# Designs tried in a protein design run: peptides against a protein of PDB entry 8RAJ. Part 7

Target 1, 54 residues: chain A of PDB entry 8RAJ
Amino acid sequence: LPAENEDPDKAVVDLHRSPPKTKDPDLTPSGIIAKVKAGDMTQETARELLLAMR

## One batch from the design tools (peptide; made by RFdiffusion4, then SolubleMPNN)

Design b2_p27_7_s2
Fold by OpenDDE base, seed 5:
Structure b2_p27_7_s2 (fold): chain B 54 residues (1-54), chain A 27 residues (1-27)
Amino acid sequence: as target 1 above (54 residues)
Amino acid sequence: EEEERRRREEEERRRRRERLAEVRLDL
């Protein structure tokens, strides 16, 4: 069994290599707003994410 | 002029991905 060293960095490296295909519903503007409403995200972090997406 | 515009757009897209990666690592 090759240890799947799924480098946690593969997701970061893929994010650097490819524009994030925002298939993560959590990284959509609507998903971010939903997390803030659920209490799973701070308003500040949500603001930074939404600004980084512009 | 078109080559400079293309280079600027590619750099802006890179910086946007870098910022999005940083914020994703801070979550």
Scores: peptide ipSAE 0.103, ipTM 0.633, DockQ to the pose 0.046
Fold by OpenDDE base, seed 1:
Structure b2_p27_7_s2 (fold): chain B 54 residues (1-54), chain A 27 residues (1-27)
Amino acid sequence: as target 1 above (54 residues)
Amino acid sequence: EEEERRRREEEERRRRRERLAEVRLDL
């Protein structure tokens, strides 16, 4: 079987060019707040993420 | 002027994604 040399760069470039069709619910402001409320994320980390989204 | 605006918006969108990827790696 030819090793599909999937250029890891092509997958990275597609992740950078296309909005990830993976709505990572965790990367939404609401998902971040939900993780903090669940205790799965610190308030500090959530603040940094929310600031990076602004 | 419209092309320069599109380039700025694309660059800002790239920088936002890069910051989000960086913060996601620090998590």
Scores: peptide ipSAE 0.099, ipTM 0.615, DockQ to the pose 0.050
Fold by OpenDDE base, seed 2:
Structure b2_p27_7_s2 (fold): chain B 54 residues (1-54), chain A 27 residues (1-27)
Amino acid sequence: as target 1 above (54 residues)
Amino acid sequence: EEEERRRREEEERRRRRERLAEVRLDL
């Protein structure tokens, strides 16, 4: 039986090829705005994130 | 022209992913 060589290198999320699977619901435009309203994020960081999303 | 357009769109998508990754590492 060929051992399934689970190439451990398939776990290297190539950040250039695949968007990081953000399990963080908080990196949505709505989640960012919610964090700013909660005081958990600065307006500056939120602005940079929202600009990077354009 | 279509290949050059595709390369530009792929580069813009790469730069966008890089910026999102950088800002995510700073959080």
Scores: peptide ipSAE 0.099, ipTM 0.625, DockQ to the pose 0.053
Fold by OpenDDE base, seed 4:
Structure b2_p27_7_s2 (fold): chain B 54 residues (1-54), chain A 27 residues (1-27)
Amino acid sequence: as target 1 above (54 residues)
Amino acid sequence: EEEERRRREEEERRRRRERLAEVRLDL
């Protein structure tokens, strides 16, 4: 079985080429706010994410 | 003007993706 070494860079290149067609519900402004409320994300990281989305 | 507007919109979309990728690496 050829282990096709899927270059770990190919996944990074695909992230640069297409916005994830999955709006990760976690990367929505509402999802970020939900993670902060759940304690799964810091307020600082959430602020940076929300500013990057603006 | 239309080509310049398109280039600006593509650049803004690129910069937005780069910022979102940077923060995704810090998570």
Scores: peptide ipSAE 0.098, ipTM 0.623, DockQ to the pose 0.046

## One batch from the design tools (peptide; made by RFdiffusion4, then SolubleMPNN)

Design b2_p28_2_s1 (from b2_p28_2, 8 letters changed)
Fold by OpenDDE base, seed 5:
Parts: sequence; C-alpha cells; structure tokens
Structure b2_p28_2_s1 (fold): chain B 54 residues (1-54), chain A 28 residues (1-28)
Amino acid sequence: as target 1 above (54 residues)
Amino acid sequence: EEEEERRRREEEEERERELAEEAIERWS
C-alpha cells in the first residue's frame, strides 16, 4: 500500500490563524456563568476564565 | 441571508462580552 504522503506542510498550524473559536458551549461566558449558578464552578475559576477571554 | 447571519453572530458575541464584564465586576 503506498504510504500516504501526509504533506508535513499541512501540519503547519498557521500561528496567525485566530484560535478556532472554541464552540464549546461550556466555555462561553453564558456557559461559565450557568456553571457557577449551578454550583459546578467556583466564582474564582469563572473569573479567571472570563479574564482570559478578554 | 449571509449578512443577517453575520449581524446575529456579532450581536450574540457582544451580548456574551457584556455578560462576561458584568460577571468579572460582580466577582471582583
């Protein structure tokens, strides 16, 4: 079977590509706030996450 | 339709930003 030449140049994650907007509903401000209200996240951890999104 | 979808996304991103700012201030 011919070795699929995975072009190593496609592994160059374009460092200039804006980080893929993590569509993780758990990491949206609304999702974080909802976890705090549910008691599943501390206010401190939530604040740190929200500050990192600025 | 594509312009309307873009506007809805921009409005959602702005709303999420406002919620983040309110939460940061509240938990300061």
Scores: peptide ipSAE 0.555, ipTM 0.869, DockQ to the pose 0.634
Fold by OpenDDE base, seed 1:
Structure b2_p28_2_s1 (fold): chain B 54 residues (1-54), chain A 28 residues (1-28)
Amino acid sequence: as target 1 above (54 residues)
Amino acid sequence: EEEEERRRREEEEERERELAEEAIERWS
């Protein structure tokens, strides 16, 4: 039976591929601004969140 | 390719920072 050379390269989890940081789109500056524009967040709360991200 | 992906991420982070600053100023 031919030993299928499992290319060891398929098991190299590219450690440089940062796991998709599912940056909650709701916690991005764009997401916060979008919530304010939609009326789902107050400008005050949005400002506080954006300041905390600095 | 890795350098281009890094550059795109940095440009996205910079744009998000600029949008945050503009929003903070606008809502101050």
Scores: peptide ipSAE 0.554, ipTM 0.867, DockQ to the pose 0.652
Fold by OpenDDE base, seed 2:
Structure b2_p28_2_s1 (fold): chain B 54 residues (1-54), chain A 28 residues (1-28)
Amino acid sequence: as target 1 above (54 residues)
Amino acid sequence: EEEEERRRREEEEERERELAEEAIERWS
């Protein structure tokens, strides 16, 4: 009986892969600007958010 | 390859910063 060596695919959890900073796409400068262009956010609120990120 | 990925990330972060500054100035 050939023993099928199931090489356990060692999922090398790269512990050095910094968890993807789930930058909420809605909180990026591009995401904020897109919301203003869509009419979903006021320019004033967008400016305040962008200033708080600086 | 890792240096190229780092450079792309730095260039994206710089572009996002420039877009933020331009938007702050435009909406002042």
Scores: peptide ipSAE 0.553, ipTM 0.868, DockQ to the pose 0.654
Fold by OpenDDE base, seed 3:
Structure b2_p28_2_s1 (fold): chain B 54 residues (1-54), chain A 28 residues (1-28)
Amino acid sequence: as target 1 above (54 residues)
Amino acid sequence: EEEEERRRREEEEERERELAEEAIERWS
């Protein structure tokens, strides 16, 4: 298979493009609070997670 | 356009921070 010359300019990882923060929506403050409200997480565990994100 | 996207992200991060602080205080 011919190695298609992928333009070397596309291989410049734009260092200004913040890596896609895979914002796990479940690990956001809103997501954690939602889990507590749903009864899927204790307030104590949620508080510890929120403190670790500070 | 990039400045507006940045502002929206900063405002979202600030709101998430305020929610975290309120929850930490409430569950202390």
Scores: peptide ipSAE 0.554, ipTM 0.868, DockQ to the pose 0.659

Design b2_p28_2_s2 (from b2_p28_2, 18 letters changed)
Fold by OpenDDE base, seed 3:
Structure b2_p28_2_s2 (fold): chain B 54 residues (1-54), chain A 28 residues (1-28)
Amino acid sequence: as target 1 above (54 residues)
Amino acid sequence: SAAAAAAAAAAAAAEEQELADRAIEEWA
């Protein structure tokens, strides 16, 4: 089967594609802390998420 | 102004980082 010529021009990741501003409000420090206070997240999971954001 | 909006965004980002740091220390 001929290797499909991956058109290298389609690999131009539009750097102007604003990273999807999925500001998931649940992934902000404030959002994570709010989930812990609501009992919807454990402190351990919250700590791991907050450490990964550093 | 664009400068005032940038300063407000930087202040909000700093506050979120301070909240993160405090939570990491409290839950250590």
Scores: peptide ipSAE 0.514, ipTM 0.833, DockQ to the pose 0.682
Fold by OpenDDE base, seed 1:
Structure b2_p28_2_s2 (fold): chain B 54 residues (1-54), chain A 28 residues (1-28)
Amino acid sequence: as target 1 above (54 residues)
Amino acid sequence: SAAAAAAAAAAAAAEEQELADRAIEEWA
């Protein structure tokens, strides 16, 4: 059975595809503070997140 | 201009850090 030549051109991994920096606006300091003010996040959780982002 | 956009982005990043620092202090 002839080995069908898998076209090497299909393996062009676009190495230039920078992962979309999904700036989740909810994970910004402003977004976190807004969640706390809305009652959607505890101050403790928010503080931990903000410390981890430093 | 690209330079004005870069300066605005840097200012916004600094403001976000100031907000973070204030919140960390307030919620200590």
Scores: peptide ipSAE 0.516, ipTM 0.835, DockQ to the pose 0.683
Fold by OpenDDE base, seed 4:
Structure b2_p28_2_s2 (fold): chain B 54 residues (1-54), chain A 28 residues (1-28)
Amino acid sequence: as target 1 above (54 residues)
Amino acid sequence: SAAAAAAAAAAAAAEEQELADRAIEEWA
C-alpha cells in the first residue's frame, strides 16, 4: 500500500499565527457591559463581576 | 517603542476601569 505522501508543506508551523488572544474579551469591563446590553447578563451579575475585578 | 506600547496599555486599562466604575454606579 503506497504510503500517501503526507504533504510536508502542512508541517509549516505558521510562526506568524497571532498568539491566541489569551484575554477573554468577555472578562473585560467592556465585554461584561456588552453582555448586559445584549441581554446575555443581568446588571446584578455584571456589577458583582466588575466589583470583583476592582 | 516599548514606552509607547506601555503608555497605550496603561491608557486602555484606565479606560476599562472608568467604564467599570460608571457601570457599577449606574447599576447600583
Scores: peptide ipSAE 0.516, ipTM 0.834, DockQ to the pose 0.676
Fold by OpenDDE base, seed 2:
Structure b2_p28_2_s2 (fold): chain B 54 residues (1-54), chain A 28 residues (1-28)
Amino acid sequence: as target 1 above (54 residues)
Amino acid sequence: SAAAAAAAAAAAAAEEQELADRAIEEWA
């Protein structure tokens, strides 16, 4: 019986997937406050986001 | 040192939380 060529191209789950650079500056308190000051976000939305980070 | 870097990161996180708290109060 021919040995099944198990295609060893099992997707290398890159365990070195760079941790998501989720230092999204837009998700920091400073970044949120800056968006409000720039008029790019409402105070209400900003308050909700800041409360969710607490 | 790793300890000095950790202390600086903790201080920066505390400053960000203080900014958040102030904004939550101002926009209440």
Scores: peptide ipSAE 0.515, ipTM 0.833, DockQ to the pose 0.686

Design b2_p28_6_s1 (from b2_p28_6, 9 letters changed)
Fold by OpenDDE base, seed 3:
Structure b2_p28_6_s1 (fold): chain B 54 residues (1-54), chain A 28 residues (1-28)
Amino acid sequence: as target 1 above (54 residues)
Amino acid sequence: SAEEEERRREEEEEIERLLEEAEREREE
């Protein structure tokens, strides 16, 4: 199976800091933004999570 | 430092822009 090297440089948010290595795709910056786009997360909750990753 | 406070503001503004864009794309 080709390991999809999800290019770690596709952080949707360049927080000038490497995001914490989470194993949960829903807790990545990209995963959080995707949940907001899907309507599965509020902007307020997404903001709090992204700010806590700094 | 003043540079650390500037960087933190720029990061907050980027998060806000990306979330506003994500909500706009959901309403279209």
Scores: peptide ipSAE 0.505, ipTM 0.866, DockQ to the pose 0.032
Fold by OpenDDE base, seed 4:
Structure b2_p28_6_s1 (fold): chain B 54 residues (1-54), chain A 28 residues (1-28)
Amino acid sequence: as target 1 above (54 residues)
Amino acid sequence: SAEEEERRREEEEEIERLLEEAEREREE
């Protein structure tokens, strides 16, 4: 199991699918949400990326 | 199918909730 969804304290988008096997943490659902929380990504851009992963 | 459309709406609503929460946590 990708360790990316094992932290219950992280907002993880459950797309009812296996998370994308990316080596780039910024391209994971959790990485995208973390960028929004940091102010490094807009909600609109994050929405578009997350919707494209399904 | 209707079940695939329902699942897709639930996924979209979850994404919206998580993004709204992330924005709220940034403003606090």
Scores: peptide ipSAE 0.505, ipTM 0.866, DockQ to the pose 0.030
Fold by OpenDDE base, seed 5:
Structure b2_p28_6_s1 (fold): chain B 54 residues (1-54), chain A 28 residues (1-28)
Amino acid sequence: as target 1 above (54 residues)
Amino acid sequence: SAEEEERRREEEEEIERLLEEAEREREE
């Protein structure tokens, strides 16, 4: 059986993994991080949202 | 699975790093 080298790097929250087509750009992983950078979202709320996208 | 738990831990650690970096960029 070929050892599927499942690259453990694919289990990383690939922020470049096509975000589930959330029609709301503000609820993408990148949009959430951008809100934290802008001070429009707390880290706690951002963490909960990002964890819920797995 | 132990592999699924490891993967979830790595994902949580990455989210934490990204959020810490995002807050740091706000303070700079």
Scores: peptide ipSAE 0.507, ipTM 0.866, DockQ to the pose 0.034
Fold by OpenDDE base, seed 1:
Structure b2_p28_6_s1 (fold): chain B 54 residues (1-54), chain A 28 residues (1-28)
Amino acid sequence: as target 1 above (54 residues)
Amino acid sequence: SAEEEERRREEEEEIERLLEEAEREREE
């Protein structure tokens, strides 16, 4: 989601890299995983989002 | 490159592992 990232040069899929500064903290890799843990997002949707961030 | 494909595969496998872990933690 390069449109949500303040830093488009950061691969957002690399969870060991500093997450791209997203305008929406819920659209960070960590935020997406947290939504899955909370039951607020399906694993499938989370997978699609995380894969689209690279 | 082969190195770029390997990195992409490793990233995909990591995403899968983390999502499976997140789902397990939700089902507990």
Scores: peptide ipSAE 0.506, ipTM 0.866, DockQ to the pose 0.034

## One batch from the design tools (peptide; made by RFdiffusion4, then SolubleMPNN)

Design b2_p29_3_s1 (from b2_p29_3, 11 letters changed)
Fold by OpenDDE base, seed 5:
Structure b2_p29_3_s1 (fold): chain B 54 residues (1-54), chain A 29 residues (1-29)
Amino acid sequence: as target 1 above (54 residues)
Amino acid sequence: MREEEERRKREEEEMRELEELAREVEASR
């Protein structure tokens, strides 16, 4: 089976395309940290998201 | 060995700073 290239970019909320949905539990500050710990988000993307929520 | 330990330590420090930033953002809302 070809490893489906799960584009890591499809799971990453592009800050330039959509403002962080503050009602999505996965896009809360705590949810962002959980995604980084799971390996589903980079630390850089998490930092950018958190700074944009400030 | 030393370079890998120093990398892991930096990644742990950066994760701690992200957790602090997340708490600051959450407390400011």
Scores: peptide ipSAE 0.571, ipTM 0.885, DockQ to the pose 0.589
Fold by OpenDDE base, seed 1:
Structure b2_p29_3_s1 (fold): chain B 54 residues (1-54), chain A 29 residues (1-29)
Amino acid sequence: as target 1 above (54 residues)
Amino acid sequence: MREEEERRKREEEEMRELEELAREVEASR
């Protein structure tokens, strides 16, 4: 994922792609929650991401 | 007043459910 999308809606997380083994803290369950709390991600997008990791 | 409190309460509940889901996913990994 290019580290360059300031827009959470432009973070093209392909929900159909197995989450890469991203060492990206932003794609950990805890990192997703941190982004929602910061206002940098919607609760809906966070839910979809977390469900795709299950 | 009441509608804003009910909205905030829903947002807090939804956030708690997300935190629970995140913990479930993290524990299953």
Scores: peptide ipSAE 0.571, ipTM 0.885, DockQ to the pose 0.614
Fold by OpenDDE base, seed 3:
Structure b2_p29_3_s1 (fold): chain B 54 residues (1-54), chain A 29 residues (1-29)
Amino acid sequence: as target 1 above (54 residues)
Amino acid sequence: MREEEERRKREEEEMRELEELAREVEASR
């Protein structure tokens, strides 16, 4: 399987594309932490998302 | 050996700070 370096920033919410008005469970603070622990999100992107929710 | 332990310790500290930030954001909603 080609290791597609899927840029985690492309798979998880363009911050310039309208704040998702959807209660996406993947965009809860707990869901963000779960994605980082799974390796599906960078710590940097998680920090930016959490700070944007503050 | 020493550099790898220091890296792992930093990653564990950064994850703890993210979990604290996530709890702060969740408590503010």
Scores: peptide ipSAE 0.569, ipTM 0.884, DockQ to the pose 0.592
Fold by OpenDDE base, seed 2:
Structure b2_p29_3_s1 (fold): chain B 54 residues (1-54), chain A 29 residues (1-29)
Amino acid sequence: as target 1 above (54 residues)
Amino acid sequence: MREEEERRKREEEEMRELEELAREVEASR
């Protein structure tokens, strides 16, 4: 099945609430950059996610 | 013209910084 529309808005990890224990394969550093390039994520959200993974 | 080029240049610089940060995070794992 083609990946039907997991709303990018459900991947708004509220980084103020907990460090992302991301088991989600879509939250790899490369996956984050791919979402920004696709227009599915803001650069600000991507920066915050990447900094929280450091 | 100048403001649009400056905006595009900023967006390209910010994207490069994100790609660098992503590589740093990947290399640290």
Scores: peptide ipSAE 0.571, ipTM 0.886, DockQ to the pose 0.606

Design b2_p29_6_s2 (from b2_p29_6, 11 letters changed)
Fold by OpenDDE base, seed 4:
Structure b2_p29_6_s2 (fold): chain B 54 residues (1-54), chain A 29 residues (1-29)
Amino acid sequence: as target 1 above (54 residues)
Amino acid sequence: EEEERERREEEERRRREEELQREIDELLA
């Protein structure tokens, strides 16, 4: 019986997320926060970027 | 039922926006 590897990485595209107003999804406030949570960005770098967006 | 769905979707959107704003404010504190 073939084990169907259901790839659990169906990224639930949250259709209710406001489209990023920025051309780079990684430079949105939500993209910055996501990188910090993933450990891909320091809190200091995130703070500097978020301050520059105000 | 449609008005109840719209109210739930608006409430979920507001909760996500409020959560994102809290996380931003925590990083900026």
Scores: peptide ipSAE 0.381, ipTM 0.772, DockQ to the pose 0.630
Fold by OpenDDE base, seed 5:
Structure b2_p29_6_s2 (fold): chain B 54 residues (1-54), chain A 29 residues (1-29)
Amino acid sequence: as target 1 above (54 residues)
Amino acid sequence: EEEERERREEEERRRREEELQREIDELLA
C-alpha cells in the first residue's frame, strides 16, 4: 500500500507557543487562572503556585 | 495577504500574553 503522504506541512507550527508544557496542564499559569475563574481554586492557592513558578 | 495574516496572528498572540500577564499580576498584587 503506498504510504499516503503524511503531509510534512502538517507540522502545525503551533504558533500558539503553549507556555512550556509543565507535565501537569493544571499547573500552568493559564491552567491555574482557569481554575480560579471556575471556582475550583482559591486565589491564595493560585498566588502561592504562581510565586513558586518564578 | 499572507503578511497581513501573520501580523494579525502576532497581534492576537501578544493580546493573549498581555491578558494572561494582567491576570497573573492581579492575583499577585
Scores: peptide ipSAE 0.381, ipTM 0.772, DockQ to the pose 0.623
Fold by OpenDDE base, seed 1:
Structure b2_p29_6_s2 (fold): chain B 54 residues (1-54), chain A 29 residues (1-29)
Amino acid sequence: as target 1 above (54 residues)
Amino acid sequence: EEEERERREEEERRRREEELQREIDELLA
């Protein structure tokens, strides 16, 4: 019986996740906030990007 | 059971959207 290598790293694409409105996941509001929390983006840059998305 | 699951998933989605909106509003304040 071939061992079903269920790659546990098949990122369960949450089919209930609305398709990212942006092609770049890093440009989503969530991606911007994640970068700020990681220290990879300034709050000022995040504010400008979030304002441009409204 | 399916309707209860769908309701829980919708409630969880709404909570995540509300939390995200709060974090956005905090950055925009």
Scores: peptide ipSAE 0.383, ipTM 0.774, DockQ to the pose 0.613
Fold by OpenDDE base, seed 3:
Structure b2_p29_6_s2 (fold): chain B 54 residues (1-54), chain A 29 residues (1-29)
Amino acid sequence: as target 1 above (54 residues)
Amino acid sequence: EEEERERREEEERRRREEELQREIDELLA
């Protein structure tokens, strides 16, 4: 599968003034929600990831 | 004028955080 080069210019607006501890912008709560809305992630996978971050 | 800008930016940030939290809560319900 081609690595979707998500444009590095999608500044993940870190809603928290704290630097994202996650090197992967797609693994932020906002990135997870965005993938679910786009249909790129299931709600179940999103739930598991969000629970693991708490 | 800078204080009014900072207040608007803080209010927008808070609204986005509240929206994100609602969407998280909907997925976790």
Scores: peptide ipSAE 0.379, ipTM 0.772, DockQ to the pose 0.617

Design b2_p29_8_s2
Fold by OpenDDE base, seed 5:
Structure b2_p29_8_s2 (fold): chain B 54 residues (1-54), chain A 29 residues (1-29)
Amino acid sequence: as target 1 above (54 residues)
Amino acid sequence: DAAAAAAAAAAAAAAALPAAIAELEELAA
């Protein structure tokens, strides 16, 4: 009778969860400002993106 | 205290945020 395979499901916590590079190519000017307001984007990055759209 | 320094930095960032948003809104127009 074959032995109990204790597979401990080692949830490999992917410590290489690269923060989703939200290269959201669909960041509208309003979406950029909303991310800054939420603390999800720096003012500098937002300025660079808005200037590049302009 | 590192917690006091973090709280002061967060308060300064929160106080600057309205002006930062206004500059970005002007740039987005």
Scores: peptide ipSAE 0.351, ipTM 0.705, DockQ to the pose 0.852
Fold by OpenDDE base, seed 1:
Structure b2_p29_8_s2 (fold): chain B 54 residues (1-54), chain A 29 residues (1-29)
Amino acid sequence: as target 1 above (54 residues)
Amino acid sequence: DAAAAAAAAAAAAAAALPAAIAELEELAA
């Protein structure tokens, strides 16, 4: 009986899958506020970003 | 009811959004 296919190619889950570089364009203060208005950003995250830009 | 609680939470968040935006606009000035 031919033993066909012992190779579970261990798909080395590249744990270094760099998080998708969301080219978040440098969020201007207006861009941050627009994301909060759209529901794409929390108020807390927006506040932290705006304070870090000051 | 979990759906009623979720709807109430969403309505409360939507009602707070104008005040949240005003605070962020003040921080961005």
Scores: peptide ipSAE 0.351, ipTM 0.702, DockQ to the pose 0.894
Fold by OpenDDE base, seed 4:
Structure b2_p29_8_s2 (fold): chain B 54 residues (1-54), chain A 29 residues (1-29)
Amino acid sequence: as target 1 above (54 residues)
Amino acid sequence: DAAAAAAAAAAAAAAALPAAIAELEELAA
């Protein structure tokens, strides 16, 4: 009987997704929009940030 | 099929992006 060694190398969720560097000078309105264009920020988060700057 | 559903969701998000950007540009003015 071949032992099915199902290696549970279940994806080490790299929880070292570096916290988004809170020193991003791109927290300007233009930089927020650029992050949404790049897929790095959700529309909802961008809306909340832009409203907080107004 | 989960792959077909994921592809359809990605295509829908990409199609909505121009309108989403226009709304954010209006909020940034």
Scores: peptide ipSAE 0.351, ipTM 0.700, DockQ to the pose 0.775
Fold by OpenDDE base, seed 2:
Structure b2_p29_8_s2 (fold): chain B 54 residues (1-54), chain A 29 residues (1-29)
Amino acid sequence: as target 1 above (54 residues)
Amino acid sequence: DAAAAAAAAAAAAAAALPAAIAELEELAA
């Protein structure tokens, strides 16, 4: 029976991993507006995101 | 009727979409 060496230290979600600055192209002002046009985002969420980018 | 109310809400949201987009475009400038 191979003991599953669950290395418990690799399951530490590095809470200090700065979210990769994946400039998610979908989080640009134009990408946000495109998601609202597609129905994939609410106007309210889009407003909050655009205000946070100013 | 719940289906008629849902259809009316969806139609109202679709009619408001152009004005909503214009507001977001102003916020994105």
Scores: peptide ipSAE 0.351, ipTM 0.705, DockQ to the pose 0.772

## One batch from the design tools (peptide; made by RFdiffusion4, then SolubleMPNN)

Design b2_p30_1_s1 (from b2_p30_1, 15 letters changed)
Fold by OpenDDE base, seed 2:
Structure b2_p30_1_s1 (fold): chain B 54 residues (1-54), chain A 30 residues (1-30)
Amino acid sequence: as target 1 above (54 residues)
Amino acid sequence: MEEERRREEEERRKKEELEKKKKKELEEME
């Protein structure tokens, strides 16, 4: 008897595909806000960058 | 199937809550 073990395991949807590492983790909305809180970025520059992402 | 749907719903809720927090932090900087 051919056991049709149709391998259902090729739908490893690579959920471990880490969202493409944003080449600048610092240019995410969270990274920008973190830089302002650290004093590494002005509130004005952060506002402009966050508005340009909408 | 039920546990997977529950996990996806919890992840969606966490993402929506994080987006709402970021939106409020932006509105406070405006």
Scores: peptide ipSAE 0.076, ipTM 0.446, DockQ to the pose 0.109
Fold by OpenDDE base, seed 4:
Structure b2_p30_1_s1 (fold): chain B 54 residues (1-54), chain A 30 residues (1-30)
Amino acid sequence: as target 1 above (54 residues)
Amino acid sequence: MEEERRREEEERRKKEELEKKKKKELEEME
């Protein structure tokens, strides 16, 4: 009986491909600060968002 | 009353800040 060598390497779904942490770069503390510097966000709104993350 | 006044003040500040940025951008283009 020919043992069909089903290549076991096709079952390594790379579980180390972390689902893209599309943490919207815009909703990070660094992204909020970048939006304020770019002029796309007010300092007041940025302060409120940064306080809500604590 | 106090929360409504706070929202109106925030909206006014956001508008004034946007107008100041647009004015500065216009002054930088002249």
Scores: peptide ipSAE 0.084, ipTM 0.620, DockQ to the pose 0.024
Fold by OpenDDE base, seed 3:
Structure b2_p30_1_s1 (fold): chain B 54 residues (1-54), chain A 30 residues (1-30)
Amino acid sequence: as target 1 above (54 residues)
Amino acid sequence: MEEERRREEEERRKKEELEKKKKKELEEME
């Protein structure tokens, strides 16, 4: 059996991998409103996304 | 029946818009 060198550091790094709080600036309530104002998003899609964040 | 047709039309419009955006991005890169 190949000894899986489970680097004990990889298990600790995965536990400290806070899910990237990539709040995509585009997926914030302010980013959604900015896209609607720019014409890059419909008002209907913006309403659905804003309701799903609540 | 009316809600289903409304959802299918919205999905079609979203798909056509995405294809237009991808085509424009490809034409801007050449």
Scores: peptide ipSAE 0.068, ipTM 0.576, DockQ to the pose 0.021
Fold by OpenDDE base, seed 5:
Structure b2_p30_1_s1 (fold): chain B 54 residues (1-54), chain A 30 residues (1-30)
Amino acid sequence: as target 1 above (54 residues)
Amino acid sequence: MEEERRREEEERRKKEELEKKKKKELEEME
C-alpha cells in the first residue's frame, strides 16, 4: 500500500493546547443566555454563573 | 473568563520557560 505521506506537521497535535476542557456548551455565556431565553434557567442562576466566569 | 485566561497564559509561559531551560541544559551537555 502506498505510504500515505501524512505530513508529520499535521500530526503535531498542539500538545501546548490544553485539551479543550469540555466547557459544557451549555455553560458558555451564550449557552447560559440561551437557557434563560428558553425558560430552562432562572435569571438569578444565570447571573451567578456569569459572575463566576469573570 | 478573564481569570481562567490569565491562568492558562501563565501556565503556558511557565511551560515554555521550562522547555527553554531544558533545551539550554541539553545543549550545554553536548
Scores: peptide ipSAE 0.028, ipTM 0.388, DockQ to the pose 0.015; fails the geometry check

